Peptides against a protein of PDB entry 6B4E. Designs and how they scored, part 144

Target 1, 295 residues: chain A of PDB entry 6B4E
Amino acid sequence: TNFDKISKMFWHYKDKIAQIKQDIVLPIKKADVNVRNLLSRHKRKINPKFGQLTNSNQQLFKIQNELTQLINDTKGDSLAYHWILNFIAKAVVHQAETEVRVKPESALPLGKLTLYLLVQFPELQELFMARLVKKCPFVIGFTCEIDTEKGRQNMGWKRNNENKWEDNTSYDERMGGILSLFAIITRLQLPQEFITTTSHPFPIALSWHILARICNTPLNLITNTHFVILGSWWDAAAVQFLQAYGNQASKLLILIGEELTSRMAEKKYVGAARLRILLEAWQNNNMESFPEMSP

## One batch from the design tools (peptide; made by RFdiffusion4, then SolubleMPNN)

Design b2_p23_7_s3 (from b2_p23_7, 9 letters changed)
Fold by OpenDDE base, seed 5:
Structure b2_p23_7_s3 (fold): chain B 295 residues (1-295), chain A 23 residues (1-23)
Amino acid sequence: as target 1 above (295 residues)
Amino acid sequence: DEELEKKQKELQEKVKEIEEELE
């Protein structure tokens, strides 16, 4: 693990967020009134779609088609197109922070929708990743100290209107929700229509990086959140991860579940305890995955 | 903390071994 590269990637996406604001968000505010009106209407139509997802593939396909049409309507104006994609990126991450946080299995339909959109609209990929890294740098295995204001900000901590940091539980749950979504995306297969023509934009290898990079992180920087997101990842992707990498996956799962937790035992992290339970369940041939979606 | 550093190095070596076998 090259932490310099990870850091560079982190800051790349931080810069991308700033760039998005300057080159997409702010310019639209000064755009033609017709363009602004179009985007306002589309925003209102798009926003509720993510909450309309269920465990039904039929519903998923309906929403995919509706979103595709709405996005395509903006392609005549490059700025409008990028603006709507950025909006979608933000909306998807927000859905992970809220819905997936409380119902992890909802990551599956959301992940399928997101993956579809990422493939259909490649320009969404950088916008989405930038938003993910900003909100949850764990998705790229980035960790920094959180004993400073800047450190907390970099790790995606939020402040309320009174300038108070969110509580640890809220932060852990939000990070878990976002990581669940990302984990699902990495372990999903491309839709059949894209398998031969397109490479997976966020393949299962990115899950490998998350686990490996966390294991390689200085132990003094490891927090309860790390174990929480590992548990979230486990629920979302462990079965498919084992299928993808076989014995090597098994070794890495044992490493995070047994070795990493053991080394941090003195901290008595609740997240670590949960991860050990997941490991034990696996050892007893009781590893669970999210239920498959209905037709 | 020397103990933590030692533990970290051990983990890093294990990760490296796993990755080497994957390649």
Scores: peptide ipSAE 0.453, ipTM 0.908, DockQ to the pose 0.880
Fold by OpenDDE base, seed 1:
Structure b2_p23_7_s3 (fold): chain B 295 residues (1-295), chain A 23 residues (1-23)
Amino acid sequence: as target 1 above (295 residues)
Amino acid sequence: DEELEKKQKELQEKVKEIEEELE
């Protein structure tokens, strides 16, 4: 693990967020009224779609088609197209922060939808990743100190209108929700129409990076949140991760579940305790995954 | 903290070993 590389990647996406604001979001405010009206209408139609997801593949396909059409309607104007994709990127992450955090299994339909869109509209990939890293740096294994305001901001902490930081529990849950979504995306197969022609934009190797980078993180920077998101990842992707990497995956899971938790035992992190329970469940041949979606 | 540093190094070595065997 090269932490300099990770840091560079982190700041790359931070810069990308700034660029998006300057090159996409702000210019649209000055665009032709017809374009603005179009985007407003599309925004209103698109936003509810994420909440309409269920455990049904049929419903998923319906929503995929509807969103595809709505996005394609904007392709006549490059700025409008990028704006709508950026909106979608933000909306997906927001859904993870709100819905997935309270119902982790909802990450599966959301992840399938997101993966489809990422492949169907490649320009979404950079926009989505930038938003992910901004909101949850754990997705690339980035960690910094949170003893400063800037550090907390970099790690995705929010402040309310009274300039008060969010509660630890709220932060942990949000990070867990976002990480669950990302984990699901990494372990999903490409949609059938793309599986033979396109490479996976966020493959299972990125899950490997998350685990390895966290294990390599200075222990003084490891917090309860790290264990919470590892637990979220575990629920979302551990089964498929083992299938992908076999014995090496097993070793890495033991490393995070036993070795990392053991080394941090003095902190008595609740997230670490849960991760140990997950490890024990696995050792007892009771590793669970999210239920597959219905037809 | 020397102890934490030692523990960290041990973890890093284990990760490295796992990754090397993956290739």
Scores: peptide ipSAE 0.459, ipTM 0.909, DockQ to the pose 0.874
Fold by OpenDDE base, seed 3:
Structure b2_p23_7_s3 (fold): chain B 295 residues (1-295), chain A 23 residues (1-23)
Amino acid sequence: as target 1 above (295 residues)
Amino acid sequence: DEELEKKQKELQEKVKEIEEELE
């Protein structure tokens, strides 16, 4: 693990967020009134779609088609197109922070929808990744100290109206929700219509990076959140990860589930305890995955 | 903390070994 590279990636996406604001978000406010009206209407139509997802593939396909049409309506104006994609990127991450947080299995339909959109609209990929890294640096295995205000901000901590940091539980759950979504995306197969023509934009190798980079993180920087997001990842992708990498996957899962937790045992992290339970379940041939979606 | 540093290095070595076998 090259931490310099990870840091460079992190700051690259932070810069990208700033660029998006300057080049997409701010300019649209000065755009033609017709464009602004179009985007306002589309925003109102798009926003509820993510909450309309169910465990039904039929419903998923319906929403995919509706979103595709709405996005295509903006392609006549490059700025409008990029603005709507950025909006979608933000909306997807927000859905992960709220719904997936409380219902992890909802990551599956959301992940399928997101993966479809990422492939259908390639310009969404960089916008989405930038938003992910901003909100949850764990998606690229980035960790920094959180004993400073800047450190907490970099790691995606929020402050309330009283300028107080959010509760640890709230932060953990939000990070878990976002990482669940990302984990699902990494382990999903491309839709059939894209398998032969397009490479997976966020393949299972990115899950490998998350696990390996966390294991390589200085232990003094490891927090309960690290174990929480590892547990979230486990629920979302462990089965498919094992299928992808076989024995090497097993070794890495044992490393995070047994060795990393053991090294941090004195901290008595609740997230670590849960991860050990997941490991034990696996050892007892009871590794669970999210239920498959219905037709 | 020398102990934590040692533990971290041990983990890092294990990751390296796993990755070397994967390649």
Scores: peptide ipSAE 0.459, ipTM 0.909, DockQ to the pose 0.864
Fold by OpenDDE base, seed 2:
Structure b2_p23_7_s3 (fold): chain B 295 residues (1-295), chain A 23 residues (1-23)
Amino acid sequence: as target 1 above (295 residues)
Amino acid sequence: DEELEKKQKELQEKVKEIEEELE
C-alpha cells in the first residue's frame, strides 16, 4: 500500500469537489431561466425516486427507466447534464447516509440503481466518487488523524449549527451507510446488457483495496469507525468477496477479523467486537448476505 | 508506540504476502 498515492487520490477528489462547485453548480445559477426551470423540475422528479426503491427488481427497473429518461432530457445542454448528474451523485450519497444507515439491506437496490446509472452515464463516475470520498474517505482506504479540526473535516465529520461535532455513533452510522453502498456496488455484477460492452467502473478489487489499506494503516490511527465500516462492508460484500478471490480473500478476512481486532483489543472498540462476531459466524459456516431482490 | 508499530508492520507483511500470492 502506497499511502502517498492514496493521499494524492484523496486530495484529487477534494479538489474535484471544489471544481464541481466552480464549474457546474455556480454557473448554472447564471444560466438561462428556462434551463434553471427545467433543472428545478427534474430535480423534483428525480429526488424522490431513490426513496421509492424496494426489494423488487421490477420496481428497480421502473425507476431506472424513469431516471434514464429524465437524465437524457438534459443531454442537449452539457452544463445541465453535468448538473443533474452531480445532483444525482449527491442524492445517492445522501440516501446512503440516511436510509442505508438505518437499513443496511437497502444498499442492495440503491447499489444496483447506482451501478446502472454509473454505466449508463459514465460522466457520473467521477462526480460520484468525488462525493463519496468527501463524505467517507474510507471508500478509498484513506485515514488521517482526527485530533484536529481539519483532520476531522477531512474524515467527513460534520458540525451542527452550533459548531458542535456530531456524536461518534452518528458518525459511525453515516460512514457505515456510505461504505455499505460502495461495497455493494463493488460486488455487483454489471447488468447483462453492459457486460460485453464495458468494464465495471468500481470493481471488487476496490473492496480489496479498502481491506488491505486499513490493515496497512498505522494502528494509532485506527478507530472504532474503521471496525464499524469493516463490519458494514462484511455484511454487504464478504460472501461475494470470497467468491471472487477464494483463499486469498479468506486470508484477508481472517486478517481483519482476527489479527486486526486482536491487535486493537486494548481499545475495546464496539465495532471490533461486532467484527469478531461476524468472523465467528463465518467460522461456523454461517456467513450471511443480504437477501436477493424479488422479481 | 513501538509495540503498535511492530504490530502494524506485521500486519503489513501479511497483507503483502497475501497480495503477492494473488498476483
Scores: peptide ipSAE 0.460, ipTM 0.910, DockQ to the pose 0.865

Design b2_p23_7_s4 (from b2_p23_7, 11 letters changed)
Fold by OpenDDE base, seed 1:
Structure b2_p23_7_s4 (fold): chain B 295 residues (1-295), chain A 23 residues (1-23)
Amino acid sequence: as target 1 above (295 residues)
Amino acid sequence: SEELEKKQKELQEKVEKIEQELE
């Protein structure tokens, strides 16, 4: 693990967020009134679609088609197209922060939808990744100290209108929700129509990176959140991860579940305790995955 | 602390070994 590389990647996406604001979000405010009206209407139509997801593939396909049409309607104007994709990127992450947070299994339909959109509209990939890294740096295995305001901000901590930081539980849950979504995306197969023509934009190897990079993180920077997101990842992707990498996956899961937790035992992190429970469940041949979606 | 650094190094070595065997 090269932490300099990870840091560079982190700041790359931070810069990308700033660029998006400057090149997409702000310019659209000065765009033609017709374009602004179009985007306003589309925003209103698109936003509720994510909440309409269920554990039904039929419903998923319906929403995919509807969103595809709505996005395609904007392609005549490059700025409008990028604006709507950026909006979608933000909306997906927001859905992870709110709904997946409280219902982790909802990451599956959301992840399937997101993966479809990422492949169908490649320009969404950088926009989405930038938003993910901004909100949850754990997705690329980035960690920094949170003893400073800037450090907390970099790690995705939010402040309220009174300039008070969110509580630890809220932060942990949000990070878990976002990480669950990302984990699901990494372990999903491409839609059938894309398997032979397109490479997976966020493959299972990125899950490997998350685990390895966390294991390689200086232990003084490891917090309860790290274990919480590992637990979220485990629920979302451990089964498929084992299928992908076999014995090497097993070794890495043991490393995070046993070795990392043991080394941090003095901290008595609740997230670490849960991760150990997940490890024990696996050792007892009771590793669970999210239920598959219905037809 | 020195102890944490030692522990971290051990983890890193294990990760590297796992990755090496994967390639």
Scores: peptide ipSAE 0.457, ipTM 0.907, DockQ to the pose 0.864
Fold by OpenDDE base, seed 3:
Structure b2_p23_7_s4 (fold): chain B 295 residues (1-295), chain A 23 residues (1-23)
Amino acid sequence: as target 1 above (295 residues)
Amino acid sequence: SEELEKKQKELQEKVEKIEQELE
């Protein structure tokens, strides 16, 4: 693991966030009134769509079509198009922070929708990844110290209006929700209409990177959150990960589930205990995955 | 601590071995 490369990637996306604000978000405020009105209407129509997802593929396809139409309506203006995609990127991540956080299995329909949009609208990919890294650096296996204000900010910690950091449980759950979504995306197959013509934008190899990079992280930087997001990843993608990489996947799962947890045993992390339970379930031939969506 | 560094190095070596076997 090249940590310099990971750090460069992290800061690349931080810069991208700043660039998005400067080149997309701020300029639209000065755009033509017709463009602003269009975007306001579309925002109102798009925002509730993510909450309308269910475990139904039929409902998913309906929402995909509706969003596709709404996004296409903005293509006449490049700035408007990029603005609406950035809005969608933010909305998807927000949905992961709220709904997936409390209902992890909801990551599946959300992930399918997101993957579809990422392929249908390639410009969404950089916008989405930048937002993911900002909110949850774990998606690229980045970790830094959190004993400083800047460190906590870099790792996606939030402060309330009283300038108080969010509690550990809230942070853990948010990170878990976001990571669940990303994990799902990495293990999903492309929709049939794209599978032969397009490469997967966030393939299963990115899940490998997450696990490997966490294992290679200095142990003094490993926190309960690391184990929480590993557990979230496990629920979301472990089955498919094993299918993809076979014995090597198995070795890596044992490494995080047994070796990493053992080395951090003195910390008595709740997340680590959960991960051990998942490992044991697997060893007892009871590895579970999210239920498949209905027709 | 030196102990944690040692443990981390051991993990790194294991990861590297796993990755080498993938290639």
Scores: peptide ipSAE 0.457, ipTM 0.907, DockQ to the pose 0.871
Fold by OpenDDE base, seed 5:
Structure b2_p23_7_s4 (fold): chain B 295 residues (1-295), chain A 23 residues (1-23)
Amino acid sequence: as target 1 above (295 residues)
Amino acid sequence: SEELEKKQKELQEKVEKIEQELE
């Protein structure tokens, strides 16, 4: 693991966020009134759709089609098109922070929708990844110290209107929600219509990177959050990860579940305890996955 | 601490071994 490269990637996406604000978000405020009105109407139609997802493929396909039409309506104006995609990127991550946080299995329909959109609209990929990294640097295995305000900000900690940091539990759950979504995306197969023509934009290898990079992180930087998001990842993708990498996946799961937790045992992290339980369940041939979606 | 550094190095070596066998 090359942490210099990871750091460069992290800052690349931080810069991308700034660029998006400068080149997409702010300029649209000065755009033609007709364009602004169009986007205003579209965002109002788009935003509720993520909350309308259920464990139904039929509902998923309906929403996919509706979003596709709404996005296509903006393609005549490049700025409008990128603005609406950026809005979608933000909305998806927000859904992970709220809904997936409290109902992890909701990551599956959200992930399927997101993956479809990422393939259908390739320009969404950089926008989405930038938003993910900003909100949850764990998606690329980035970790920094959180003893400073800047460090906390870099790791996605939020402050309220009174400039108070969110509590640890809220942060952990929020990170878990975002990571669950990302994990699901990495382990999903492309829709049949794309499988022969397009490569997976966020393949299962990215899950490998998450696990490996966390294992390689200096132990003094490992927090309860690391174990929480590993547990979230486990629920979301462990079964498919084992299918993808076989014996090597097994070794890595044992490494995070047994070795990493044991080395941090003195900290008595609640997240680590949960990860140990997941490991034990697996050892007893009781590894669970999210239920499949209904037709 | 030296102990944490040692533990981390051991983890790194194990990860590297797993990755080498994957490639």
Scores: peptide ipSAE 0.455, ipTM 0.907, DockQ to the pose 0.872
Fold by OpenDDE base, seed 2:
Structure b2_p23_7_s4 (fold): chain B 295 residues (1-295), chain A 23 residues (1-23)
Amino acid sequence: as target 1 above (295 residues)
Amino acid sequence: SEELEKKQKELQEKVEKIEQELE
């Protein structure tokens, strides 16, 4: 693991966020009133769609079609198109921070929707990754110190209106929610209509990178959050990960579940304890995945 | 901590071995 490269990637996406603001968000405020009105209407129609997801594939397909139409309506104006995609990227991540945070299994329909949109609208990919990395650097295996304000900000910590940091539980849950979504996306198969024509934009290999990079992270930087997001990842993708990489996946799962947790045992992290429970369940042939969606 | 660094190195070596076998 080359952490210099990871750091460069992290800052690349931080720069991308700034670029998005400069080139998409701010310019649209000065755009033609008709364009602004269009986007405002579309935003209002798009935003509730993510909350309308259920465990039903039928509902998923309905929402996919509706969003596709709404996005296509903006393609006549490149700036409007990119603005709406950026809005969607933000909305998806926000949904992960809120809904997936409290109901991890909701990552599955959200992930399916997101993957569909990422393939259908390739320009969404960089916008989405930039937002993911900004909010949850763990998605690319980036870790920095959090003993400074800047460090905490870089790792996605939020402050309230009173300039107080969010509590550890809130942070852990948000990170877990976002990571769950990303993990799901990495382990999902492409929709049938794309499987022969398009490569997976965020393949299972990215899950490998997350695990490997965390294992390679200096132990003094490992926090409870690392174990929390590993647990979230486990619930979301461990079964499919094993299917993808076989024995090598098994070795890596043992490495994070046993070796990493053991090395950090003195910290008595709650997240680590949960990860050990997941490992033990697996060892007892009781590894579970999210239930499949209904037709 | 020197001990933590040692432990980390061991983990890194294990990851590298796993990745080598994957290729």
Scores: peptide ipSAE 0.457, ipTM 0.907, DockQ to the pose 0.856

Design b2_p23_8_s1 (from b2_p23_8, 13 letters changed)
Fold by OpenDDE base, seed 1:
Structure b2_p23_8_s1 (fold): chain B 295 residues (1-295), chain A 23 residues (1-23)
Amino acid sequence: as target 1 above (295 residues)
Amino acid sequence: SSEEELQKLLEELEKELEKLEKL
C-alpha cells in the first residue's frame, strides 16, 4: 500500500469539492431566473425518488426512467446539467447516511440506481466520488489521526451548531451506511444494456483496495470505526468478493477478521467483536448476503 | 481476453496479499 498515493487521492477529491462549489454551485445562484426555476422544480421532483426505492426491480426501473428524463431535461445548459448531477451525488450520499445507516439492505436498490446513473451520466462519477471521499474517506482506504480538529474534519466528523462533535455511535453508523452503499456499487454487475459497451466505473477491485489499505494502516490509527465499516462492507459485499477473487479473497477476509481484530484485541472494540462474529459465521458456512430484489 | 485480464489482476492481487502477510 502506497499511503502517499492515497493521501494524494484524498486531497484531490477535497480540492474537487472546493472546485465544484466554485464552478458549479455558486455560479448557478447568478444564472438566469428560468434556469434557476427549472433546477428548483427538478430538485423537488428528484429528492423524493431515492426514498421511493424498494426491493422491487420494477420500481427501480421506473425511478431510473424518471430520473433519466429529469436529468436529460437539463442537458441544454451545461452548468445546469452539472448542477443537477452534483445535487444527485449529494442526495445519494445523504440517503446512505440516513436510510442505509438504519437499514443496510436498502443499499442494494440505492446502489443499483446509483450505478445506473453513473454509467448513463459519466460526469456524475467524479462528482459522486468526491462527495463519497469527503463524507467517508474509508471508501479509498484513507485514514488520518482524529486527535485534532482538522483530523476529525478530514475523516468526515460533523459538528453541530454549538461546535459539538457528533457522538461516536452516530459517526460509526454514518460511515457504515456510506461504505455499505459503496461496497454494493463495487460488487454489482453493470445493467445488461451497458455490459458490452462500458467498463464498470467502480469495480470490485476497489473493495480489495479498501480492505488491503485498512490492513496496512498503522495500528495506532485504527479505531472502532474501522471495524464497523469493515463489518458493513462484509454484509454488503463479502459473498460477491469471494466469488470474484476466490482463495485470495479468503485470505484477505481472514486477515481483517482474525489478524487485524487480534492485533487490536486490547482495545475491546465493539466493531471488532462483531467482525469476529462475521468471520466465525463464514467459517461455519453461514455467510449471509442481502436478499435479492424482486422482479 | 476477459479471463486473461482477470488472471493478470489476480496476480497483482497476490503480490499485494503477500505484502499484507508480511505485516
Scores: peptide ipSAE 0.030, ipTM 0.645, DockQ to the pose 0.134
Fold by OpenDDE base, seed 5:
Structure b2_p23_8_s1 (fold): chain B 295 residues (1-295), chain A 23 residues (1-23)
Amino acid sequence: as target 1 above (295 residues)
Amino acid sequence: SSEEELQKLLEELEKELEKLEKL
């Protein structure tokens, strides 16, 4: 694993977040009152849509169409268009941190919606990836030490208003939720209307990168969170990953499920214990996936 | 390309598996 490349990519997206704030978010505050009013109305209409997702494809298509129209209404002003896409990127990640965190299977409809929007509005891709990496560096297989304040910040740890770090369980669950969403996106097929005209923006190969990079991470940097997010990934994408890469996928699943957990056995990580259970279920021909959405 | 990177990762995985088999 080329850790220098991963680090460069991490910092690229960190810089992108700063750039977005400077070039998109702050300028809108000084924009024409009509533009600000438009965006405020659109924000209020868009925000509840993510929570309206269900296991229904019909509901998904309805929301896709509504969001498409709302986004298209902003295309006449480039700054407004980029602002609304950045808002959507933030909202999707927030939904992963809150809803997917407690209901992992909700990643499927959210992932389908997100993938549609990423293809329909290509400018969303960089905005979304920057937000993902900022909140959950695991999506690109980045890991650093968390013994320092800066290290924890880089790994997406939050502080409350009293400057206290979030508890380990809260962090683990948030990371799991975000990674579940990303894993789903990587394993989804493009909508039928795009298959022949567009390449997948975040293909299944990115799941390979996550697993391989974690496996190659120095053991002294491996935490319970790594196993939690691997378990979240497994639930979200393991079946489709095996379909994509066959025997090589099997080797990598054994590597994370058996070898990596064994190397860290002395730590008695709860996340590692769960990952072993998932491995054993697979070995017994009982690998589960999220249920398909209803028509 | 992403494909080239994937191939490199596969090679690294193979090397790692070989090391584990020797342990």
Scores: peptide ipSAE 0.035, ipTM 0.656, DockQ to the pose 0.053
Fold by OpenDDE base, seed 3:
Structure b2_p23_8_s1 (fold): chain B 295 residues (1-295), chain A 23 residues (1-23)
Amino acid sequence: as target 1 above (295 residues)
Amino acid sequence: SSEEELQKLLEELEKELEKLEKL
């Protein structure tokens, strides 16, 4: 693993966030009142859609169509279009931090919706990835020390209004929720209408990179969060990962489930214990996946 | 190609294994 390259990628997306603020978010505040009103109305219509997802494909398709129409209504103004996509990127990640955090299986309908939008609106890809990396650097296998304020900020830690860091459980759960969404996206097939015309924007190889990069991370930087997000990834994508890479996937699952957990055993991380349970379940031919969505 | 991608992933895996062996 080339950590310098990963660091460069991390900072690229941090710069992208700054660029989005400068070139999209701030300019729209000074835009024509009609444009601002349009976007305000669209924001209000779009925001509840993510919470309307269920385990129904019919409901998913309905939401996809509604969002597609709402986004298309903005295409006449490039700035408005990019603003609404950036809003969607933020909203999707927020949904992962809230709903997926408490109900991991909800990542499946959310991931399907997100993947559809990423393909339907390619400009969403960089906006979404930048938001993901900002909120959860684990999605690209980036890790830094969290002994400093800057390190914690870089790793997506939040402070409350009293300038107190969020508790470890809250951070772990948020990271797990975001990573679950990303993992789902990486293991989903493209919608049928795109399979022949478009490559997958975030393919299963990105899951490999996450796992491999975490395994290469200096042990002194490995925390409970790493194991939590690996467990979240496992629930979301391990079955499909094994299908994609076969024996090589197995080696990597053993590497994270057995070797990495063993190396960190002295820390008694709860996340590591859970990951071992997942490994054992797999070894007993009881690897579970999220339930498939209904028609 | 998919094959080339897999080879790169395997190389990465091997490097990870080597690192763990050195710890």
Scores: peptide ipSAE 0.038, ipTM 0.663, DockQ to the pose 0.098; fails the geometry check
Fold by OpenDDE base, seed 4:
Structure b2_p23_8_s1 (fold): chain B 295 residues (1-295), chain A 23 residues (1-23)
Amino acid sequence: as target 1 above (295 residues)
Amino acid sequence: SSEEELQKLLEELEKELEKLEKL
């Protein structure tokens, strides 16, 4: 694993967030009142759509179409278009932090919707990835020390209104939720209409990178969160990962499930215990995936 | 190509596995 490359990638997306603020978010505040009103209306229409997702493909397609129309309405103004995409990127990640964290299987419809939008609106890809990396650096396998304030900030830790760090459970759950969404996206097939014309923007190889990079992370930087997100990833994508990479996938699953957990056994991480249970379930031919969505 | 990417990933994995097995 080339950690310098990962670090460069991390900072690239951090810089992208700053750029988005300067070039998209702030300029809209100074835009014409008609543009601001349009975006306000669209924001209000778009935001509830993510909560309207169910395990129904029919409902998914409906929401996809509605969002597509709403986004297309902004294409006449490049700034408005990029603003609405950035809003969507933020909203999707927020949904992962709030809903997926408590109901991991909800990542499937959310992931399908997100993947559709990423393909339909390519400009969303960088906006979304930047938001993901900012909120959950684990999506690119980035890890740094959290013994410093800056380190915690880089790893996506939040402070409350009293300037206190969020509790470990809250952080773990948020990271797990975000990673579940990303994992789902990486293992989903492109919608049928795009298979022949477009490459997958976030393919299953990105899941490989997550796992491999975590396995290569210095042990002194490995925390309970690493195991939590690995467990979240496992639930979301392990079956499809095995399908994609076969025996090599198996080796990597054993590495994270057995070897990494064993190396960290003295820490008694709850996340590690759960990951070991997932490994054992797989070894007993009981690996589960999220249920497929209904027609 | 996707095949080339996979090959690189596999090579990386094998190297890392070898390293871990030596520890």
Scores: peptide ipSAE 0.035, ipTM 0.660, DockQ to the pose 0.096

